Peptides against a protein of PDB entry 6B9H. Designs and how they scored, part 123

Target 1, 151 residues: chain A of PDB entry 6B9H
Amino acid sequence: AELCESLLTWIQTFNVDAPCQTVEDLTNGVVMAQVLQKIDPAYFDENWLNRIKTEVGDNWRLKISNLKKILKGILDYNHEILGQQINDFTLPDVNLIGEHSDAAELGRMLQLILGCAVNCEQKQEYIQAIMMMEESVQHVVMTAIQELMSK

## One batch from the design tools (peptide; made by RFdiffusion4, then SolubleMPNN)

Design b2_p27_7_s2 (from b2_p27_7, 11 letters changed)
Fold by OpenDDE base, seed 3:
Structure b2_p27_7_s2 (fold): chain B 151 residues (1-151), chain A 27 residues (1-27)
Amino acid sequence: as target 1 above (151 residues)
Amino acid sequence: SFIEKLKELAEKKDVKGFFQLLLEHAK
């Protein structure tokens, strides 16, 4: 999916420790958790990160478990810290991500993380970083942000 | 409004304008 591929490119700019070269690399949630910690380490602290299982392998049940925790973390962050600035009425299907590596649903998950980045305390820095990316990626990210803010 | 201006920029696919406005509002 176009959204997923563009946001994967964006996720790669965080230079997290976990492998993040393919869609499959993101399906266990470890990369996403590490990205969230970079976005707001005070909220997504080590105690939170330690709840995400790192040695998942091909176990789709463990992937889904991680993804559910991450989604909850994002929603709680939006409520407790961001003041509901992002739209979450259409939530990603984490079952499809974990079991089938569904790129469309993964894109929706990454879009929520994008919402966290462009609304967090360091929002200026993340917006500026996006402005340095390829034009085609910026276009997709623009559309994704617009969707988050318009509903 | 800010939101309306962002929408207009997105509709005409003005990527640079969109992020510039978003950045200014973030300050």
Scores: peptide ipSAE 0.726, ipTM 0.959, DockQ to the pose 0.931
Fold by OpenDDE base, seed 1:
Order: sequence, then structure tokens, then C-alpha cells
Structure b2_p27_7_s2 (fold): chain B 151 residues (1-151), chain A 27 residues (1-27)
Amino acid sequence: as target 1 above (151 residues)
Amino acid sequence: SFIEKLKELAEKKDVKGFFQLLLEHAK
């Protein structure tokens, strides 16, 4: 999916410790959790990150468990910190991500993380970073942001 | 409104304008 590929490129700019080269690398949620910690380390602190299992292998049940925790974290962050500024009426299906590596649903998940970045305390820095990316990526990100900020 | 302006820019495929407005609003 175009959304997933563009946002994967965006995710790679965070330079997290976990491997993040392929779609499959993201399906266990570890990269996403580490990215969220970078976005807001006060909220997604070490205690929160430690709830994400790092050694899950190809176990789709454990992947889904991690992804559910991450999704909950994002939704709670939107409610508690961002004041529900992100449109979350279309939630990703974490079962499809964990069990089938569904790129479309993964794209939706990454889109929610994008929403966190462009609305967090350091939103200016993340917006500026996006403006330095390839035009094609910026276009996809623009569309993704627009979808999040409007009904 | 801010949201409406963003929507207009996005519909026009004005990427530079979109992020410029978003950035200015973020400051």
C-alpha cells in the first residue's frame, strides 16, 4: 500500500534501535512503540515501553497483543494529551497486521502515529522534518494528515 | 478556518502550501 510505504519511509527517519526495513519488521509493534517513545517520552515512558514484548518472533498472537497495547496507548494519548484532535473513527485492524502483515491496515496504524507526531509538543520539529522528505512522500503524508484532522 | 484552509490546500495538491500553513500554525 502506498500509505504504508510512505509512512515506513517516514518511520525510518526516527532511527530507532529495532529493525525497520520492511513491513514485516513493523508487525510486532516494537518499532512503533520505540517511535512513540521518541515522540513523547514523558507519556510513552520506559514503563510503558517495557509492556511491549520484544521477543515475539513470528508468533502472531504476541504481535497482536503488542499492537493492541500500542493502539490503546495512541488512543489514550489522543484523549489525555492531545485533546482528541486526531480523528480515530477508522481504527486499524491489528489482527490483520499481526496475523497477515496487512500493509493497508499497517498504514492506518502508522497514520495514527503520524497524527501523534504532528500534534505533540514537538510538532514543529516533526513537521519541518517531513518538509525535508521527498515530494512524493510529502504528498502522501499531507493526505494522511488531512484525513486525521477533518471529518 | 484553519482546518478548512488545510483542506483547500490539500485538494489543490499544494503540498508546499499545506505544510507551510501547518508549520505556521504549529509555532
Scores: peptide ipSAE 0.726, ipTM 0.959, DockQ to the pose 0.934
Fold by OpenDDE base, seed 4:
Structure b2_p27_7_s2 (fold): chain B 151 residues (1-151), chain A 27 residues (1-27)
Amino acid sequence: as target 1 above (151 residues)
Amino acid sequence: SFIEKLKELAEKKDVKGFFQLLLEHAK
């Protein structure tokens, strides 16, 4: 999916420790968790990160478990910290992500993370970083942000 | 409004304008 691919490219700019080259690499949630920690380490602290299982392999049940925790974290962050600056109009289906590596649903998850980045304390830095990316990626990200901010 | 302006820029596919406005609002 175009959204997923563009946001994967964006995710790669975080240079997290976990592999993040493919859609499959993101399905266990580890990369996403590490990205969220970079976005707001005070909220997504080590205690939070430690709840994410890292050695999941191909166990889609563990993937889904991680993804549910991450999704909850994002939603809680939106409510508690961002003050509903992003819209949860449609939640990603983490079951499809974990079990089938569904790129469309993964894109929706990454879109929520994008919402966290462009609304967090360091939003200016993340926006500026996006502005340095390839035009095609920026276009997709623009659309994604617009969707999040529009009711 | 800010949101309306962003939407307009997005609809026009004005990427540079969109992020510039977003950035300015973030300041």
Scores: peptide ipSAE 0.727, ipTM 0.959, DockQ to the pose 0.951
Fold by OpenDDE base, seed 2:
Structure b2_p27_7_s2 (fold): chain B 151 residues (1-151), chain A 27 residues (1-27)
Amino acid sequence: as target 1 above (151 residues)
Amino acid sequence: SFIEKLKELAEKKDVKGFFQLLLEHAK
């Protein structure tokens, strides 16, 4: 999916330790967790990160478990820190991500992380970084942000 | 409003304008 591919490119700019070259690499949630820690290390601290299993392999059940924790973290962050209410109606299906590597649903997950970045304390830096990316990526990110703000 | 202006920029596919407005609002 275009959303997923563009946001994967965006995710790669974080230079996290976990491999993040493909959609499959993101399905275990480890990259996403490390990205969230970079976005707000005070909230997504080591204690939070340690709840994410790193040795998952192809175990889709463990992937889903991680993804559920990450999604909860994102939702809690939006509620507790960003003061935003995200409706559960349009949340990503983490089961499809973990079991089937669904790119569309993964894109929606990454979109939520994008929402965290452009609203966090360091939002200016993240916005500026996006503005330095390829035009095609910026366009997709723009649309993704607009969708978040329209809800 | 700010939100309406962002929406308008997005509809016009004015990427630079969109992020510039978003950035200014973030300051």
Scores: peptide ipSAE 0.729, ipTM 0.960, DockQ to the pose 0.886

Design b2_p27_7_s3 (from b2_p27_7, 15 letters changed)
Fold by OpenDDE base, seed 4:
Structure b2_p27_7_s3 (fold): chain B 151 residues (1-151), chain A 27 residues (1-27)
Amino acid sequence: as target 1 above (151 residues)
Amino acid sequence: SLQEQLQELAEKEDVKGFFELLLQHSQ
């Protein structure tokens, strides 16, 4: 819960077009996809983004479909672009995110996105942005980054 | 190593130090 809330706050700094005020807002994957595009628009390009359905509503099956695509994108990005700088660990359960808005699993998903940000070409900018956030958020983010590096 | 240094900073809850070190190696 703390991880999810802190990373939700972090996600909000990207100022994406999709609503991103609540955990529920993130469960369809649209915000996450838009954030990933900002992180690396060359990799997460328009063609990739267009695979994410935006008119999902409360259809948890469509949410899960989107989330699976996003997770695959993150993993592929880590392997193909980041050179596996993010250690492999238990993957988020996208079924729980899509069907039940599970905050813990969503937090794990956002943690993977955090890994992308702090290892991408513009990592310096994202690190600096994090350093401008509330200390409590920074603390959680620090722990999250450490997990990505140590597991 | 960087990983070891970051781990040490994280363990002692040195948030500022953690990100400063991370930033130092971001180039």
Scores: peptide ipSAE 0.692, ipTM 0.951, DockQ to the pose 0.876
Fold by OpenDDE base, seed 5:
Structure b2_p27_7_s3 (fold): chain B 151 residues (1-151), chain A 27 residues (1-27)
Amino acid sequence: as target 1 above (151 residues)
Amino acid sequence: SLQEQLQELAEKEDVKGFFELLLQHSQ
């Protein structure tokens, strides 16, 4: 999916420790958890990160478990810290991500993380970083942000 | 409103304008 591929490129700019070269690399949630910690380490602290299992392999049940925790973290962050600035009426299906590596649903998950980045305390820095990316990626990111902010 | 302006820029596919406006309101 176009959304997933563009946001994967964006995720790669965070230079996290976990492998993040392919869609499959993101399905266990470890990369996403590490990215969220970079976005707000005070909220997504070590105690939170330690709840995400790192050695998941191909176990889709463990992937889904991680993804559910991450999704909850994002939603709680939106409510408690961001003041519910993100429209989350359409949530990603983490079951499809974990079990089938569904790129479209993964894209929706990454879109929520994008929402966290462009609304967090360091939002200015993340927006500026996006503006340095390829225009084709910026276009997709723009559309994704607009969708999150739409009524 | 900011939302209306961002929507207009997105519809015009003005990527640079979109992020410049978003950046202005992030300060």
Scores: peptide ipSAE 0.704, ipTM 0.954, DockQ to the pose 0.928
Fold by OpenDDE base, seed 1:
Formats: structure tokens, C-alpha cells, sequence
Structure b2_p27_7_s3 (fold): chain B 151 residues (1-151), chain A 27 residues (1-27)
């Protein structure tokens, strides 16, 4: 999916410890959790990150468990910190991500993380970083942001 | 409103304008 491909490129700019080269690399949620910690380390602190299992392998049940925790974290962050700035009407299906590596649903998950970045305390820096990316990626990100901020 | 302006820029496919406005509002 185009959304997933562009947002994967965006995710790679965070330079997290976990491998993040492929869609499959993201399906266990570890990369996403580490990215969220970078976005807001006060909220997504070490205690929160430690709830995400790192040695998941190909166990789709454990992947889904991690992804559910991450999704909950994003939604709670949106409610408690961002003041419901992100449209969460259409939620990603974490079951499809964990069990089938569904790129479209993964894209939706990454889109929610994008929403966190462009609305967090350091939003200016993340916006500036996006503006330095390839125009084609910026275009997709623009559309993704617009979808999040509009009903 | 900001949201209306961003929507207009997005519909025009003005990527540069979109992020410039978003950045201005973030400062």
C-alpha cells in the first residue's frame, strides 16, 4: 500500500534500535513502540515500553498483543495529552497486521503515529523533518495528516 | 480556520503550502 510505503520511509528517519527495513519488521510493534517513545518520552516512558515484548518471533498472537497495547497507548495519548486532535473513527485492524502482515492496516497504524508526531510538543521539528523528505512522500503524508484532522 | 485552509491547500495539491501553513501554526 502506498500509505504504508511512504510512512515506512518516514518511520525509518527515527533511527530506532529495532530493525525497520520491511513491513514484516513492523508487525510485532517493537519499532512502533520505540518511535512513540521518541515522540513523547514522558508519556511513552520506559515503563510503558517495557510492556511491549521484544522477542516475539513469528508468533502472531504475541504480535497482536503488542499491537493492541500500542493502539491503546496511541488512543490514550490522543485523549489525555493531545485533546482528541486525531480522528480515530477508523481504527486499524491489528489482527490483520499481526496475523497476515496486512500493509494497508499497518499503514493506518503508522498514520496514527504520524498524528501523534504532528500534534505533540515537538511537532515543529517533526513537521520540518517531513518537509525535507522526497516530494512524493510529503504528498502522501499531507493526505494522511489531512485525513486525521478532518471528519 | 486553519482546518479549512489546510483542506484547501490539500485539495489544490499544494504540498509546500500545506506544510508551510502547518509549520507556521505550530510555532
Amino acid sequence: as target 1 above (151 residues)
Amino acid sequence: SLQEQLQELAEKEDVKGFFELLLQHSQ
Scores: peptide ipSAE 0.709, ipTM 0.955, DockQ to the pose 0.906
Fold by OpenDDE base, seed 3:
Structure b2_p27_7_s3 (fold): chain B 151 residues (1-151), chain A 27 residues (1-27)
Amino acid sequence: as target 1 above (151 residues)
Amino acid sequence: SLQEQLQELAEKEDVKGFFELLLQHSQ
């Protein structure tokens, strides 16, 4: 999916410790958790991050467990910190991500993380970083942001 | 409103304008 591929490229700019070269690399949630910690380390602190299992392998049940925790974290962050600025009407299906590496649903998860980045305290820095990316990626990100704002 | 302006820019496919406006209001 175009959304997933563009947002994967965006995620790669965070230079997290976990491998993040492919869609499959993101399905265990470890990269996403590390990205969220970079976005707001006070909220997504070490205690929160330690709840995400890192040695998951091919265990789709563990992937789903991680993804559920991450999704919950994003939603709680939106409620507690961002003041309901991110639309969560259409939530990603974490079962499809964990069990089938569904790129479309993964894209939706990454879109929620994008929402966190462009609304967090350091939103200016993340917006500027996006503006340095390829125009084609910026276009997709623009559409993704607009979708979060309009619904 | 900001949201209306961003929507207009997005509809025009003005990517640069979109992020410039978004950046302006992030400050």
Scores: peptide ipSAE 0.692, ipTM 0.952, DockQ to the pose 0.873

Design b2_p27_7_s4 (from b2_p27_7, 14 letters changed)
Fold by OpenDDE base, seed 5:
Structure b2_p27_7_s4 (fold): chain B 151 residues (1-151), chain A 27 residues (1-27)
Amino acid sequence: as target 1 above (151 residues)
Amino acid sequence: SLQEKLQELVEKKDVKGFFQLLLDHAK
């Protein structure tokens, strides 16, 4: 999916420790958890990160478990810290991500993380970083941000 | 409103304008 591929490119700019070269690399949630910690380490602290299983392999049940925790973390962050600035009426199906590596649903999950980045305390830095990416990626990111902020 | 202006920029496919407006609002 176009959304997923563009946001994968964006995720790669965080230079996290976990492998993040392919869609499959993101399905266990470890990369996403590490990215969220970079976005707000005070909220997504070590105690939170330690709840995410790192050695998941191909176990889709463990992937889904991680993804559910991450989704909850994002939603709680939106409510408690961001003041519900992100429209979450359409949530990603983490079952499809974990079990089938569904790129479209993964894109929706990454879109929520994008929402966290452009609304967090360091939002200026993340917006500026996006502005340095390829225009084709910026275009997809633009539409993704607008969708999150739309009524 | 900000939302209306951002929507116009999306419709015009003005990527630079979109992020500049978003950045200005973030300050």
Scores: peptide ipSAE 0.731, ipTM 0.959, DockQ to the pose 0.930
Fold by OpenDDE base, seed 3:
Structure b2_p27_7_s4 (fold): chain B 151 residues (1-151), chain A 27 residues (1-27)
Amino acid sequence: as target 1 above (151 residues)
Amino acid sequence: SLQEKLQELVEKKDVKGFFQLLLDHAK
């Protein structure tokens, strides 16, 4: 999916420790958790990050468990910190991500993380970073942001 | 409103304008 691929490129700019080269690399949630910690380390602190299991391998049940925790974290962050500025009407299906590496649903999850970045305290820096990306990627990100804001 | 202006830029496919406006609002 175009959304997933563009947001994967965006995620790669965070230079997290976990491998993040492919869609499959993101399905265990570890990269997402590390990205969220970079976005707001006070909220997504070490205690929160330690709840995300590493070395999941191919265990789709563990992937789903991680993804559920991450989604919950994003939603709580939106409510508690961002003042519900992010639309959560259409939630990603974490079962499809964990069990089938569904790129479309993964894109939706990454879109929520994008919402966190462009609304967090360091939103200026993340917006500026996006502006340095390829224009084709920026276009996809633009529509993704607008979707979050309009719904 | 900001939302209306951003929507116009999306419709015009003005990516640079979109993020510049978003950035200006973020400042």
Scores: peptide ipSAE 0.730, ipTM 0.959, DockQ to the pose 0.900
Fold by OpenDDE base, seed 1:
Order: C-alpha cells, then sequence, then structure tokens
Structure b2_p27_7_s4 (fold): chain B 151 residues (1-151), chain A 27 residues (1-27)
C-alpha cells in the first residue's frame, strides 16, 4: 500500500534500535513502540515500553498483543495529552497486521503515529523533518495528516 | 479557518504550502 510505504520511509527517519527495513519488521510493534517513545518519552516512558514484548518471533498472537497495547497507548495519548485532536474514525485492524502482515492496516497504524508526531510538543521539529523528505512522500504524508484532522 | 486553508492546499496539491502553513501554525 502506498500509505504504508511512505510512512515506512518516514518511520525509518527515527533511527530506532529495532530493525525497520520491511513491512514485516513492523508487525511485532517493537519499532512502533520505540518511535512513540521518541515522540513523547514522558508519556511513552520506559515503563510503558517495557510492556511491549521484544522476543516475539513469528508468533502472531504475541504480535497482536503488542499491537493492541500500542493502539491503546495511541488512543489514550490522543485523549489524555492531545485533547482528541486526532480523529480515530478508522482504527487499524491489528489482527490483520499481526496475523497477515496486512500493509494497508499497518499503514493506518502508522498514520495514527504520524498524528501523534505532528500534534505533540515537538510537532515543529517533526513537521520540519517531513519537509526534508522526498516530495512524493510528502504528498502522501500531507494527505494522511489532513485525513486525521478533517474526518 | 486553518482546516479550510489546509484543505484547499491539499486540493491544489500544494505540498510545500501545506506544510508551511502547518509549520507556521505550530510555532
Amino acid sequence: as target 1 above (151 residues)
Amino acid sequence: SLQEKLQELVEKKDVKGFFQLLLDHAK
């Protein structure tokens, strides 16, 4: 999916410890959790991150468990910190991500993380970083941001 | 409104304008 590919490129700019080269690399949620910690380390602190299991392998049940925790964290962050500025009208199906590596649903998950970045305390830095990316990626990101803010 | 202005920029496919406006609002 175009959304997933562009947002994967965006995720790679965070330079997290976990491998993040492929869609499959993101399906266990570890990369996403580490990215969220970078976005807001006060909220997504070490205690929160430690709830995400790192030794998941190909166990889709464990992947889904991690992804559910991450999705909950994002939704709670939107409510408690961002004041519901991000619309959660379309939630990703974490079952499809964990069990089938569904790129479209993964794209939706990454879109929610994008929403966190462009609305967090350091939103200016993240917006500036996006402006340095390839224009084709920026276009997809633009549409993704607008969708979060308008629907 | 900001939202309306952003929507117009999306419709015009003005990526630079979109993020510049978003950035200005973020400051």
Scores: peptide ipSAE 0.730, ipTM 0.959, DockQ to the pose 0.902
Fold by OpenDDE base, seed 4:
Structure b2_p27_7_s4 (fold): chain B 151 residues (1-151), chain A 27 residues (1-27)
Amino acid sequence: as target 1 above (151 residues)
Amino acid sequence: SLQEKLQELVEKKDVKGFFQLLLDHAK
């Protein structure tokens, strides 16, 4: 929960178009997809983004479908672009995210996105942005980053 | 190694130091 809440705060700094105020807002994957596009628009381009269904509502099956696509995108990005700078990590259970809004699993998903940000071409900008956040959030983010590097 | 240095900073709960080191390495 702490991880999810801190990373939700971090996600909000991206100022994406989709609502991103609550955990529930993230469960359809739209915010995450838009964030990934900001992180690397060349890789997560319009064609990729267009595969993410935006009119999902409470349809957990559609949420899961989106989340699976996003997770695949993250993993592919890590392998193809980041050169596996992010170690093999326990994958989030997107079923629990989509169907039950599981905050712990969502936190793991956001952690993977964090990994993308701090390893992408604009990593310096994202690191600097994190350094401007509340210390309590920074602390959680620090631990999350280190976990990605150590596993 | 970077990982070892970062781990030390995590253990010390030195948030500023952690991100500064991470930032320096990113340059």
Scores: peptide ipSAE 0.729, ipTM 0.959, DockQ to the pose 0.905

Design b2_p27_8_s1 (from b2_p27_8, 12 letters changed)
Fold by OpenDDE base, seed 4:
Structure b2_p27_8_s1 (fold): chain B 151 residues (1-151), chain A 27 residues (1-27)
Amino acid sequence: as target 1 above (151 residues)
Amino acid sequence: SRSEATREFFRLLLAGDWEGALAVPTL
């Protein structure tokens, strides 16, 4: 999916420790958790990160468990810190992500993380970083932000 | 053009003009 591929490219700019070259690399949630910690390390602190299992392999049940924790963290962050600016009426199906590596649903998950980045304390830095990306990626990110922030 | 709209979107976003940014047409 175009959304997932563009946001994967965006996720790669964070230079996290976990492998993040493919859609499959993101399905265990470890990359997403590390990205969220970079976005707000005070909220997504080491204690929070340690709740995400890193040695998951191909166990889709463990993937789903991680993804549920991450989604909950994002939603709580949106409510507690961002003031509910993110429109989450259509939540990603983490079961499809974990079990089937569904790119469309993964894109929705990454879209929520994008919402965190463009609304966090360092939003100016993240926006500027996006503006340095390829135009086609920027356009997808634009549409993703507009969809996410539209009421 | 799409490119111009994209640039305008992020310009407005950087300026903190969310209303303006959200109003930029997606081409």
Scores: peptide ipSAE 0.760, ipTM 0.965, DockQ to the pose 0.940
Fold by OpenDDE base, seed 5:
Structure b2_p27_8_s1 (fold): chain B 151 residues (1-151), chain A 27 residues (1-27)
Amino acid sequence: as target 1 above (151 residues)
Amino acid sequence: SRSEATREFFRLLLAGDWEGALAVPTL
């Protein structure tokens, strides 16, 4: 999916420790958890990150478990820290991500993380970083933000 | 054009003009 491909490129700019070159690399949630910690290390702290299992391999049940924790973390962050800036949105199906590596649903998950980045304390830095990306990627990111934040 | 719209969107977003940014057409 175009959304997933563009947001994967965006995720790669965070330069996290976990491999993040393919859609499959993101399905265990480890990259996403590390990205969230970079976005707000006070909220997504070491204790939170330690709840995400590493070395999951191909175990889709463990992937889904991680993804559920990450989704919960994002929703709680939106409510507790962002002041509910992210509006009602179709939530990603983490079962499809974990079991089938569904790129469309993964794109929706990354879109929520994008929502965190452009609303967090360091929002200006993340927006400026997006503006340095290829125009085609920027356009997809623009559409993703508009879809997420529109009332 | 699409490129102009994209540039305008992020300009408005950086300025904190969410209403303006959300109103930029996606082409």
Scores: peptide ipSAE 0.761, ipTM 0.966, DockQ to the pose 0.931
Fold by OpenDDE base, seed 2:
Structure b2_p27_8_s1 (fold): chain B 151 residues (1-151), chain A 27 residues (1-27)
Amino acid sequence: as target 1 above (151 residues)
Amino acid sequence: SRSEATREFFRLLLAGDWEGALAVPTL
């Protein structure tokens, strides 16, 4: 999906340690967890990150377990830190991500992470970084933000 | 145009004008 492809490009700008070149690379949640730690290391601290299993291979059950933890982290972050800036949203189906590498659902997951980035303490820097990306990617990001933040 | 809208959106977003940013039409 266009959303997933654009947000994957965005995720790659974080230069995390885990491989993040393909949709499949994101399905175990490790990249997403590392990105969240960069976004807010005080909240997504080492203790939180250590709950994410890093060596899951192709085990979709372990992927789903990681993804559930990440989704919970995002939702808790929105409530506890962001002040519920991210509005009610259809949650991504982490089962489809983990078991089937569903790009559409992965895109929705990355969209939530985008919501964290553009509402976090360093929001200005993340927004500026987005503005340095290709216009087509920026437009998808724009749409994603609007969908996430609209009442 | 789409490019103009995108530029305006992020300009408003950087300015903290969420209302304005959310009102920018997407094409």
Scores: peptide ipSAE 0.761, ipTM 0.966, DockQ to the pose 0.948
Fold by OpenDDE base, seed 1:
Structure b2_p27_8_s1 (fold): chain B 151 residues (1-151), chain A 27 residues (1-27)
Amino acid sequence: as target 1 above (151 residues)
Amino acid sequence: SRSEATREFFRLLLAGDWEGALAVPTL
């Protein structure tokens, strides 16, 4: 999954507190929630973040619960704040992420977070940060943005 | 080239030209 690997590299630039070195590290949603808070702390505030369970372990049911909350948060953010810029016709299957660590579906989830970053108030800073990454990663990110924003 | 396309995409995106950015071919 080229998309997932490139977006994992992008996620790592946020320097969140939770471990974020592998695909499996992202399956509980904690890293994703912390990244969203960095993107827009006014919307994804501490009250929102506190709804994400941090002590999940290998409990795939808790992983899926977190991922569902995160997906809902992203979709609500798109509708309420971004003005429905993100195309969500191909939503990630959070069940496959939580239960099977499906990299393709995880890539789709990270792609939605990418959509938030390049449309948020600080979008210029996030775009500039992407431009400092390796060219091969930038190209995958470019493709991901084009797929998400083209309607 | 792919590198040139990528550079042009983000240049346009930074400039706020979404239409132009979305029209850049992926190679």
Scores: peptide ipSAE 0.760, ipTM 0.966, DockQ to the pose 0.938

